# Designs tried in a protein design run: peptides against a protein of PDB entry 5H65. Part 114

Target 1, 294 residues: chain A of PDB entry 5H65
Amino acid sequence: QYLERTPLCAILKQKAPQQYRIRAKLRSYKPRRLFQSVKLHCPKCHLLQEVPHEGDLDIIFQDGATKTPDVKLQNTSLYDSKIWTTKNQKGRKVAVHFVKNNGILPLSNECLLLIEGGTLSEICKLSNKFNSVIPVRSGHEDLELLDLSAPFLIQGTIHHYGCKQCSSLRSIQNLNSLVDKTSWIPSSVAEALGIVPLQYVFVMTFTLDDGTGVLEAYLMDSDKFFQIPASEVLMDDDLQKSVDMIMDMFCPPGIKIDAYPWLECFIKSYNVTNGTDNQICYQIFDTTVAEDVI

## One batch from the design tools (peptide; made by RFdiffusion4, then SolubleMPNN)

Design b2_p13_6_s3 (from b2_p13_6, 4 letters changed)
Fold by OpenDDE base, seed 1:
Structure b2_p13_6_s3 (fold): chain B 294 residues (1-294), chain A 13 residues (1-13)
Amino acid sequence: as target 1 above (294 residues)
Amino acid sequence: SSRFYDPRLPRPV
């Protein structure tokens, strides 16, 4: 794909939709804080949601921990159950269900755990030791996913979330539909449980200036732009530092825009209607960060 | 310096 470079002043006069190649400076960007730029996006309904914070998850799991595991749902053909009673004031019961593959317990690095009544801390400890963890609760006839406001699947430090609007939850026994119960692929787990998985995305607004005009361009990207997965950045200090360094390079603090680097990218225009107000917006596409040798 | 770059295109000089 090749597009001729177009000055911003010309773009600003044209109707949408169109695609452009531009060369401009990044005058400013929003949000300035990285954690605010990472969102969850539904590929079906296109809703954008905030990534839950640790405090949010604590509340959800604490609430879940007030519910006692149902003994009738323990030790099925799908999983073996182990129960702990905590030594705290309430004597909280925690159930861990080890999902079996054809009636046999897999190795720890291939095993899916279903956790019932666990705190965030306990869940995180287990997710660091085992392949995958699903927070669950006792339903009427089967275990069920605890809450779509919490991760439906935790793998190490990666939290997988589902869309509340688009998901039609099915009980845990539907994991039986998975032929391979050793490789717990998030999309496969989601499909079995009737979950539409959310996608981590970077969401930012860039103010671009090429000296002929100023234009705001929207960025929504999962892993292409920064060459860093949005799904991992919040849990990795080095990745966070890398993104910050990139943005500081594009828009260096403490200096005038005249000294900013020139950036080349692709943008597309599109029409937006808010009531009677019609406006043209712009989005960055098919663009990745690269260093120039010149 | 840094540049936004389409990986499908040759690297600009």
Scores: peptide ipSAE 0.097, ipTM 0.626, DockQ to the pose 0.025; fails the geometry check
Fold by OpenDDE base, seed 5:
Structure b2_p13_6_s3 (fold): chain B 294 residues (1-294), chain A 13 residues (1-13)
Amino acid sequence: as target 1 above (294 residues)
Amino acid sequence: SSRFYDPRLPRPV
């Protein structure tokens, strides 16, 4: 796609929707803190949600840990089960179910664990050792996903979440529909369990100024803009540092805007109506941070 | 020099 550069003053006078290529400086941005800019987005209902904090997850898993694993649901054709009793917390029962591939237990780096009764700390420890972890609970006739307020799948440090509004949860035995029970692709797991996966996104507002005009442009992007996955940034200090460095380069603190770098990007305009009020808004699209910045 | 670009286009100066 090629577009001629258009000054902001001209853009501000035009009707929406339109696409533009611009050259402008980043006067300011919101939110200022990175963790506030990372959200969960549903591709179906388009709801934006906050990423659950550790404290939120602690509560969910603590509640789940009050439930005793059902012995009748252990050791099926799909998984082998092991039970532990904790030394503290009133002898809490923890069940770990190791999902088999065609009746054979996969290697640890390929194995999916189903965990019921585990704390966040215990689950995280297991996710670092095994390929994938699903927090579950004993249902009436089968294991079920514990809670969509918690991750439906944890892979290493990546927490995969599902949309409560759009998902229609199915029981764990539906994982049998997966031919390959070693790779555990999040989308495949979600499909089998009736989950609409949420997507991690950076959500930011950029105030852009080219000397002819000023406009706010919305950024909602998963991995293209920074070339850093929004899904990984919250759990990786180096990635956080990289994003912070990029933003500091675009909008350096303590420096006058005259010295800011010029940024070339694509923006699209769109109409927003609220009652009788009609407003034109702008969104960044098809834009990546230049390689010399990263 | 521009700090953003569309990866489908030549890298901006």
Scores: peptide ipSAE 0.038, ipTM 0.572, DockQ to the pose 0.025
Fold by OpenDDE base, seed 4:
Structure b2_p13_6_s3 (fold): chain B 294 residues (1-294), chain A 13 residues (1-13)
Amino acid sequence: as target 1 above (294 residues)
Amino acid sequence: SSRFYDPRLPRPV
């Protein structure tokens, strides 16, 4: 799609919705901290929520650890179970269920673990050794997902979350519907368990200035703008540094805006109604940070 | 210069 470049002063006078190509400087952006810019977004209900931090998860898993695994739910055709009793004053029971592929235990890098009664630390340790981990609890007739406030699937350092509003949870035995029980694709797992997966997104507000006018443009993007997955950035120092470098390039610290680089991007306008007040807002779309071929 | 353009800046897809 070809769009003529439009000055901000002209855009600010036009009705929404429209699409524009602009050339402007990034005067400022919010939030300034990267961790504050990463959110979870539901593709169905469009809810934005914060990514749970370690403290939030500790509470959830601590609560889950107060419940004893049901012996009747151990060792099914789907999984083999192993039980540990912690060597602490409480004697906490931890169950690890190893999901089988056609009755055979997969290799560790292909194996899904269902963890019941584990702490965050224990879960993280297991997720570092095995490809996939699902925190679970004993239900009435089957294992069930522990809590949608916690990840429904942990793969390495990536925590996959589900939407509480849109999900209708199904029991663990529904994983039997998956033909391939080695790859554990998050979307497939989610579908089997009745989960609407949330998407990691960068959410930022850019204040753009082209010398003719100033407007705020909203950025909501998962992996295109920075060419960095929002799902991985919080757990990867190198990716964080990359984003920081990009933003520092756009908004060089300690210098005047006259020395800032010019940015080209697409923005779309849209109407927002707040009671009786109508407001025009702007969102960046179909825009990526360009990389030079070295 | 205020007209400086960095090729590494965001561009429309």
Scores: peptide ipSAE 0.044, ipTM 0.684, DockQ to the pose 0.029
Fold by OpenDDE base, seed 3:
Structure b2_p13_6_s3 (fold): chain B 294 residues (1-294), chain A 13 residues (1-13)
Amino acid sequence: as target 1 above (294 residues)
Amino acid sequence: SSRFYDPRLPRPV
């Protein structure tokens, strides 16, 4: 779509909804810390959630580790089970269930592990070795996902989360519906287990100034704006540096706005009702950072 | 799509 460039002063006078092309400077942005700008978004109910911290996960997994794996649920057609008993912690039992493909154990890099009673540290170690891990617990008749407050799937350093509101959890045996039990695609796992997967998104507010006016524009984007996946950035120092570099270029610290670069982007206006108050808000859309700044 | 960029910078071919 072709849009004429519109000054911010003109935009601020117009009714919503509308789409605009603008040329402006990034006066400021919030939050300033990258880890605060990464959220989890449900594509169905549109709830935004915080990414759980390690401390949150520690609590969940520690609680799970107080439960003893049910012997009756071990070694099914779907998985082979191995049990460890710790020397400490009153003999804590940890169960690792190796998911089979057509009755055969896959290679380690293709094998999905179901972990019962593991700590965060233990789970992370296993995810690094086997790539795909699901934390589980013993249900009444089957293994079940441990908790949607924790990842339903860990792949390397990536934590995949599900929406508590929109998900209707099904037992682990539903993984049998997956034809390919070597390529553990998060969406496929989620579908099998009745999970609505959450999406990592960058959530930021940009204060834009073109000299004629100032407006705040909302950014909610998963991987297009920075050309960096929000799902990976928190666990990758290089990606973090890249985002920081981009933001420093757009909004350089220690210098005046007069020296800031001029930036072009699309914004859309929309109406928001908060009680009796009606306001017009703005969101960045269909915009990507130029390759020369990546 | 739009490009969030500094127009003063060189563009790739």
Scores: peptide ipSAE 0.028, ipTM 0.671, DockQ to the pose 0.025

Design b2_p13_6_s4 (from b2_p13_6, 8 letters changed)
Fold by OpenDDE base, seed 3:
Structure b2_p13_6_s4 (fold): chain B 294 residues (1-294), chain A 13 residues (1-13)
Amino acid sequence: as target 1 above (294 residues)
Amino acid sequence: PSRFYNPERVKPV
């Protein structure tokens, strides 16, 4: 739908909720560091969470590595199991379970690995050879997902996370419900295991100025604004450079705002209640970055 | 230079 361009000064005087088309300059933005702007968002409860750091994962996997794989849970109809014993650490045992498709082991690039007792480093090594990895632990009667604080699925360099609040975890044997056990789609894996998958999102606050007024607009977007997936950016230097370049174009360092480019976008206003205080906030929506043709 | 826009609703300027 077409919206007339509205000056910020007019918007600032209006009640919410409303939608606007604006033309403004990006005076500033926060956070300035890209890694701080990437969060995990639950589509169900809408909780925003930090992306776990390597150190966080190290702790989780190290704790998991203190547990010995249960021999009774090895080699089922769903998976074949191999045990790796480390030379150090008093012979720590790592179980690698290879998920079968119709009773047959798939090719390495199509095979899902369930890893029990592995460190982050070991898991990463295996994920380089096998695209799909799930960290697991021995439950009472079946393998179970290790911890929702860690990825429920690792594919290459992509970590897939689930919502602790909204998920009701089911045991690994529920992967049997998947007809195709070669194409491990994160949403399908999540559904089988009772996981509500979290979404990577860019979360930023833009300070917009059109010369008539200044307002802060919230950006929460997964892949449309930058045309770059938030799920991939943290693990890809080129994508990081691209985002940095875009932001530098919008808000160039070392020059005055008078030289900043004019930007057109959509914003919506909405009411927020904080205790007894009611405020109007703004969010960017249905907006993507485009480069001018010179 | 880059611009914000909605490809479905607005034309790039």
Scores: peptide ipSAE 0.026, ipTM 0.492, DockQ to the pose 0.025
Fold by OpenDDE base, seed 1:
Structure b2_p13_6_s4 (fold): chain B 294 residues (1-294), chain A 13 residues (1-13)
Amino acid sequence: as target 1 above (294 residues)
Amino acid sequence: PSRFYNPERVKPV
C-alpha cells in the first residue's frame, strides 16, 4: 500500500473518511501506564473492558470457594473427579475434574482440568503444571462455568476471558462435542461453551505533531503495532520492558520535542456523532514499529 | 504495512 505523505495541517482541513500517510513526532501519549493501555475487546459487540486485577479474581474465586462441590456431579464419562479438603479452619472442599479423551485420561500436558472451589493461587499452581484449567461451579444438573468475570480458560500465565453481553453459556458437558480432547484451543472451548471470547488489545491515544499541525490519533491493536501480543504483555516483564523502551524512543522523557524522532505511519479519519456534535477522529492503522526505532 | 520508524536511522539501500 502506497499513500503520498500529507502534512497534518492539510489533513485537519479535510472531510472524513480518508486514509493518510504521515510523518510526525509523538508529542505525547495516553495512558502512560502499560496496564491501563491493555484492554479486553469484544469482536461482536465491540465493548471495551478492563482486564481484571489479581484482587478482582481473588474475590471471585474466594466467593466460588464458599460453595461446596455437588457429589452427584462427580465422576462422569467426561471427567474423573478428585476432592481435596483443605487443612484451614473452614475445611474448604476443592474438586478437580480431569477431562478424559474417549474415556482415557490424557497426559498432564494435554489434560484439561475443571476446578471447583479453588483459590486463585491454587488455580495458578495447577495451570502451571497442567495444560489447561477452567474454573467451574456445580449447577443444577451439570458443572457450569464459574463466572465470566473470571477467565473461562487459563493456560499457563494466559487468561482467556469471555464477553458477558454476547455469550450464552452452556454446561460443561458440551465439551463432549469436541472430537479431540487433548488439544484445548481457546476458540474451540469457547464455542463449545457458548462463549464469545474477548481479545486483548492495546488502546492508546497518540498526540502527533509535524510542525504544521497537531492531531490526536487512536491506536487499537492486538499484536501488529508493537509486534508483541497484548494477551501476553501483562504477564511478561521482558515484553513490558520492550513496550516501554519503544515508547521511550518515540517520546523520550526529559528532552524537548525538537529532539524527538520523526515517525512515519498510516492514519485514517472517520466521523463520530455525539448527539448534535459531529467530530472527525483519527486512528492509526496498518502500521508496525520498525526495528530501526529501537 | 507502514513502518512506524525514524527515517533518519534508515540507511539507503
Scores: peptide ipSAE 0.075, ipTM 0.609, DockQ to the pose 0.022
Fold by OpenDDE base, seed 4:
Parts: structure tokens; C-alpha cells; sequence
Structure b2_p13_6_s4 (fold): chain B 294 residues (1-294), chain A 13 residues (1-13)
């Protein structure tokens, strides 16, 4: 699609919705801190949530660890179970369930672990050895997902979260519906367990200035704008550096805006109603950072 | 898709 370049002053006078191609400088952006710009987005209810931090997860897993694994739920056709007792005064029980593929234990890199009663540190340790981990608890008749406030699936450094509003959780035995119990595709796991996966997104507000006018444009993007997955950036120092570098290129610290680079992108306008007040907002779309910027 | 870039630095493909 070809769009003529439109000056911001003209855009600011037009009704929404419309699409524009613009050339402007990035005067400023918010949030300034990368970790604040990464959110979780539900594709169904469109709720934006904060990514839980370590402290949040610690509390959830500590609570889960207060409950003893149910012996009757151990060692099913789906998984083999091993129980560990911590070497502390409390003697906490931790159950690790190894999901089998057609009755056979897969290799560690293909095996899904169900962890019951583990702390965050223990879960993270196991996730480093095994590609896929699900925190679980003993339900009435089956293992169940521990808590949607925690990841439903941990794969390496990636925490997969589900929407509390849209999910209708099913028990762990529903993983039997998966023909291949070695790949553990997050979407497939989510479907089996009745989870609506949340999507990691960058959420930022860009203040754009082309000398004729100034407008704020909203950015919500998962992996296209920066060519960096929002799902991985918080756990990867190199990716963080890349994003920081990009933003520093757009908004060079310590210099005046006159020296900032001119940038081109697409923005779309849309109407937002706040009570009786109508507001026109702008969103960046179909735009990626060019390779020459990096 | 559009590119968020400095046009002065982009070379033709």
C-alpha cells in the first residue's frame, strides 16, 4: 500500500480513522525503561497485564509449596513421578512428574516436567536442564495447573502466561490429547489445558515531531517493530542492549532534537471515547526498524 | 511494511 507523506500539522486537523505515512523525529518516548515497556496482552479480551516479576512468582510458588503432593496422583500412564524431600527442618515434599511419550520417557530436551511443590529457584534449575516445565498442584482427581498468575509453561528462559479472564482450565490428563509429547508447542499445551495464551508485547508511546506539529503515537508490537521478540527481551542481555541501542539512535542522549535523525513510519488514527469526550489517537502500524539503524 | 529508519542512511536494495 502506497501512502503519500503527510505533515503532522495536517494530520492533527483530520478526522479519524485514517492511515498516514509520516516523516518525523522521535522527540521522546515512554516508558524510558525497557522492562516497563513489555506487557502481556490477551488476544481475546485485549487486557494488558504487567509481566510478573521474580518477587511475584516467589510468593505464588511458596504458597504452592505448602501443599503436599497427593500420592494417589503419582505415576500414571501419562507420567512417572519422583518425590523429593528437602533437607530442611520442614521437610518439604517436591514432586517431579516426567511426562512420557507413548509410555517411554523422552530425552531431557524433549521431556515435559510437571513440578509440584517447587520453589521458583528449584523450578528454574530444572527448566535449565529440561526444556519444558509446568508448575502444577494436586487437584481432586488429577494434577492441575498451579496458578495462572504464574507461568503455565516455562521453556528455557521464556515464561508463558495465560489469561485469567478467558481461560477455562482443564486438568493435566488432557495433555493426552497431544499426539506428539516431545515438542510441547506452547499453543498446543495451552489448547489442551484450556488456556488462552497471553502475548508479550512492547507497549510504548512515541512523541513525534516533524517541525510542523507534534503528536503521540502508540506502539503495541510483539516482534516486528524491533525485530526482537518481546517474549525474550527481558531475559536476554544482548537483546536488551539492541533495543537500547535502537532507541538511543532515535533519541541520542545529550544532544538537541535538531540533530536527531528523521524517521519514517506508518501511523493510523482512531477515535477513543471517554464519556462525552471524543479523542483522536494514533498508533504505529506495519513498521519495522530498518537495518541501517542498527 | 514501512521502515522506521533514517532515509539518509538507507541505500537502495
Amino acid sequence: as target 1 above (294 residues)
Amino acid sequence: PSRFYNPERVKPV
Scores: peptide ipSAE 0.044, ipTM 0.576, DockQ to the pose 0.024
Fold by OpenDDE base, seed 2:
Structure b2_p13_6_s4 (fold): chain B 294 residues (1-294), chain A 13 residues (1-13)
Amino acid sequence: as target 1 above (294 residues)
Amino acid sequence: PSRFYNPERVKPV
């Protein structure tokens, strides 16, 4: 639908909800650091949470590594198991379960590994060689997902997380419901295991100024705005640089706002109620960084 | 020229 350009001063006087097309400059934005702007979002409960850091994962996997794999759960119709003992004095045991497709082990690039007792480093090494890795633990009667605070699925450098609030975890044997046990699509894995997958999103607040008024607009976007997936940016230096360059172009440091580029985008207003206080907020939508910037 | 746009509804300027 066509929207005429509306000055910010007019928008600021109007009731919500409404949609607008604006032309403005990006006076400032927050957070300034990329790692602070990337969050995990639940599509069901809409909770935003932080992406776990390496240190957080280390703790989780170290704790998991203190548990001994249950021998009774090894070598099922779903997977073949191999046990490794570390060279350290404690002799930590790590179980690697290779998920079979119709009783046959897939090629390494198609094989899902279930890792029990592995450290973050070990898991990462395996994820570089195999298509997919799931950190697991021995449950009472079956293998289970280790911890929703850790990735439920690692594919290359991408960590897939699930919502603790919305997920109702099911045991690993539920992967049998997947007809294709070679591609391991994250959404399919999540569905089989009762996981509500979280979405990586950029979360930022833009302060927009068109000379008639100043308005703060919220940005929550996964891959459309920057045309860069939020799911990949934290693990790719080039993508990080690209985002930084884009933001520096829109809001160049050390120069006056008069020299900033004019930006055209869509914003929508909406009402937020905090107790008895009603506030009108604004969100950027259906907007992409211009191709000449990319 | 605008740095933000909607490819479907607004043309890059």
Scores: peptide ipSAE 0.043, ipTM 0.490, DockQ to the pose 0.025

Design b2_p13_7_s1 (from b2_p13_7, 5 letters changed)
Fold by OpenDDE base, seed 3:
Structure b2_p13_7_s1 (fold): chain B 294 residues (1-294), chain A 13 residues (1-13)
Amino acid sequence: as target 1 above (294 residues)
Amino acid sequence: SSRFASPLLPKPV
């Protein structure tokens, strides 16, 4: 059975939980800036986190760069190691470990690098040339992931993050459990290292108005709503422009709401308890931007 | 014309 269209005034009077089909205009939305609407979500504990800024990453990698790579951890069955000494930074040592597949070094486009002591700039340069990069540090007996506040895996321009609360980190040698050491699937890398990967999501609040009532609906979606991956949008100007164009079409600046397009979508209601107060909230689900907009 | 479309119909509650 198809859900019949329900006016917002009727929805606002009903108990939760329920599902609705609505037709409304987007009066406004928040946050207005795309960067602020992209978050990291844990699928296990459901914590929402901010995407780290470049400045935050710089600090983490600068701190990591103060540590000297342990010579005893270089050149294992898993990886071949190269060491560089910087000229201008009191002889900072950078270790790059090239992960082997069955004892053979893969091609650059299939190679995973483990980087110890690298700056953000150096790491980004390497990630553009090679398939994948993991920032690491010397542990007592093995290389370890540097910090879950930084990406556990960088592939080109995509930064993959892990949940600090849900992850139980394992040493780098656990990458040996991966049969395919060429594709470096983020989920497989995460599993091998005991990481619960975070998901990039668009997080927005839509104020919807159908002329009978006004309702705030929450949007949390990774790639279905805009048909644009939240994981890629922050690093791609064209994707950012596309999202901005879509939102400008739904909520045009400088014109009256009477001229706004009508939108059809699904929303679900749910109960939220905040102390002694019980509130009904609404979430958009199973909704995609229409093809005539994309 | 709607600018949003629901590609999947939710199960009725």
Scores: peptide ipSAE 0.020, ipTM 0.599, DockQ to the pose 0.023
Fold by OpenDDE base, seed 2:
Structure b2_p13_7_s1 (fold): chain B 294 residues (1-294), chain A 13 residues (1-13)
Amino acid sequence: as target 1 above (294 residues)
Amino acid sequence: SSRFASPLLPKPV
């Protein structure tokens, strides 16, 4: 795409919606903390949600762990069940259901585990070994997803979340609709279970200054702007460092804005109406950090 | 959000 470079002072005078190419300095950005900039976005209802903290998950799984697995739901055509009783915590029962492929247990690296009554720690340990884990509970007639406030699927260190507003949950037996019961693609799992998957996104506000004007532009991006997936950054120290380095390059600490680099990006304007107040807002789009920046 | 990045990239200029 081609857009002519436009100074911010000219942009600020124009009606929305429009698209612009700009050259500006990043005066400042918010939030400053990476953990605060990563959100969950619903592609259907467009609601932004916070990524649950470990403490939030602990509570959910602790509550789930108070429930006893229903014996009637163990060992179906879809999965084989194993039960553990903990020595501590009043003899808590944990059920692990190993999903079968055509009636056969797959290799551990291809196996989906359904975990019932596990703590966050136990679930994380199992996910590290078997990769794919779904936290579940005993429903009325079938196993069901435990809670959409928790991940519907854990793969290694990646937590996959679903939208509570847009999802119409279906029971675990709907995984039978998947032809391939070895790869466990998150989108396929979500579809089978009636889940609208949430997308990890970076959400930031950039204050841009080109010397002619100052403009705030919104950034909502999953993996293009930083060339780093928002879904992985929270679990990878090196990726976090990379994002921090990029932002420090754009906004070098301890020096004046005159020494900041000039940045080229695309922004689009759009109208936002809040009651009687009509505002023009700006969003960064189709922009990525240059590969040679780091 | 766009699924494709522009050839125009933020970089020191």
Scores: peptide ipSAE 0.146, ipTM 0.649, DockQ to the pose 0.026
Fold by OpenDDE base, seed 1:
Structure b2_p13_7_s1 (fold): chain B 294 residues (1-294), chain A 13 residues (1-13)
Amino acid sequence: as target 1 above (294 residues)
Amino acid sequence: SSRFASPLLPKPV
């Protein structure tokens, strides 16, 4: 649908909810650091979570690596197991389980690895060599996902996370329900294991000014606004630079706002109740960076 | 593209 351009001063006087087309300058935005703007969002409970840092993951996997793989759970119809003992003073055991397709080991690029007792470094090395990795632990009767605070699936540099609140974890043998045990689609893996996948999103607040008024607009977007996937940006320096360049274009450092570019976007208003206080908030929607900016 | 094109564009609603 076509929306007429509305000045901010008029918008600020109107009741919510409504949709608007605006032309404004980006006076400022927060957070300024990209890593702070990338969050994990649950599509079911709508909780926003921080993306775990490398240090957080290292702790989780280090703790997992203190647990000894259960020999009884090795070499099932679903997977073949190989065990390594580290040469360090701890003699840590690492189990790698190679998931089979109809009793046959797939090609390396199609093979899912289940890693038990691996460190973050070891897991990352394996995920770079083998496309798909799941960190696991020995349960009572089966292998289980290690921890939803860590990725449930690692594919190359992409870490797939699940919602702790909404997920009801099932054991690894539930991967048998997958007809295709070669493609390892994250959503299919999640479904088989009872995981609600989290979505990477950019979360930012824009202060917009059109000379008639100023308002703050919320941005929550996965891949449309920047035309860059939030799921990939944290692991790709070039994508990070691209986002930074875009934001610098919108809000140039070291110059006056009068020289800032005019931005056209859609915003929607909505009501927020906080106790007895009723507030109108705004969100950017259906807006993207221009192709010539990318 | 127009000389007055915005670096940020609304998608069709």
Scores: peptide ipSAE 0.178, ipTM 0.720, DockQ to the pose 0.026; fails the geometry check
Fold by OpenDDE base, seed 4:
Structure b2_p13_7_s1 (fold): chain B 294 residues (1-294), chain A 13 residues (1-13)
Amino acid sequence: as target 1 above (294 residues)
Amino acid sequence: SSRFASPLLPKPV
């Protein structure tokens, strides 16, 4: 699809919804801090929420660690269980359940661990050694996901979250529905457990100026704009640096806007009702940061 | 070389 370039002054006079191609300078952006721009988005109910802070997770896992693993739920056809008693934490019991593939324990890089009673630190350590970790608790008849306020799946440094509003949790034995118990695709795990997975997104507001007008456009994007996954950026210093460098290039500190580079992008307008007031908002879409060799 | 944001070309429908 080809869209002709439209000046901002013309766009500002038009009714929504419409799509535009623009060329403008990034006068400013919000939020300025990268970690504040990363959110979790539900594809079903469209709720935006903050990525849980480490402190929030600590509380959840500490609470979970107060519960004793139910012996009756150990060593099923789905998993083999090992129990540890901590030395320094009043004899806290930690259960690790190793999910089997067709009755056989997979290699560590393909193994899913179900962790019951683990701290955030312990869980993170295990996720670095094993492919996948699910924080669980002893339910009435089966292991269950610990809490949707915490990750339902941890793979390395990536925390996968589910929507509390849209999810209808099922017990851990529903993982039996997965034919392949080695790959542990997050979407498949989510489906098996009745979870609607949340998506990491960059959420930013760009103030765009082309010399004819100024408008604010929202960026909500998971991996296209920066060519960096929002799901990984919070846990990777190099990715953070890359995003910061990009933003500094678009909006150089201490330099006048006349020297700013041009931003070419698609924006769409849409109507928003705020009480009795109808306003037009703009969103960037189908846009990526690219290198131009001059 | 300069870095800029550019539109992704939609695949023809």
Scores: peptide ipSAE 0.027, ipTM 0.588, DockQ to the pose 0.026

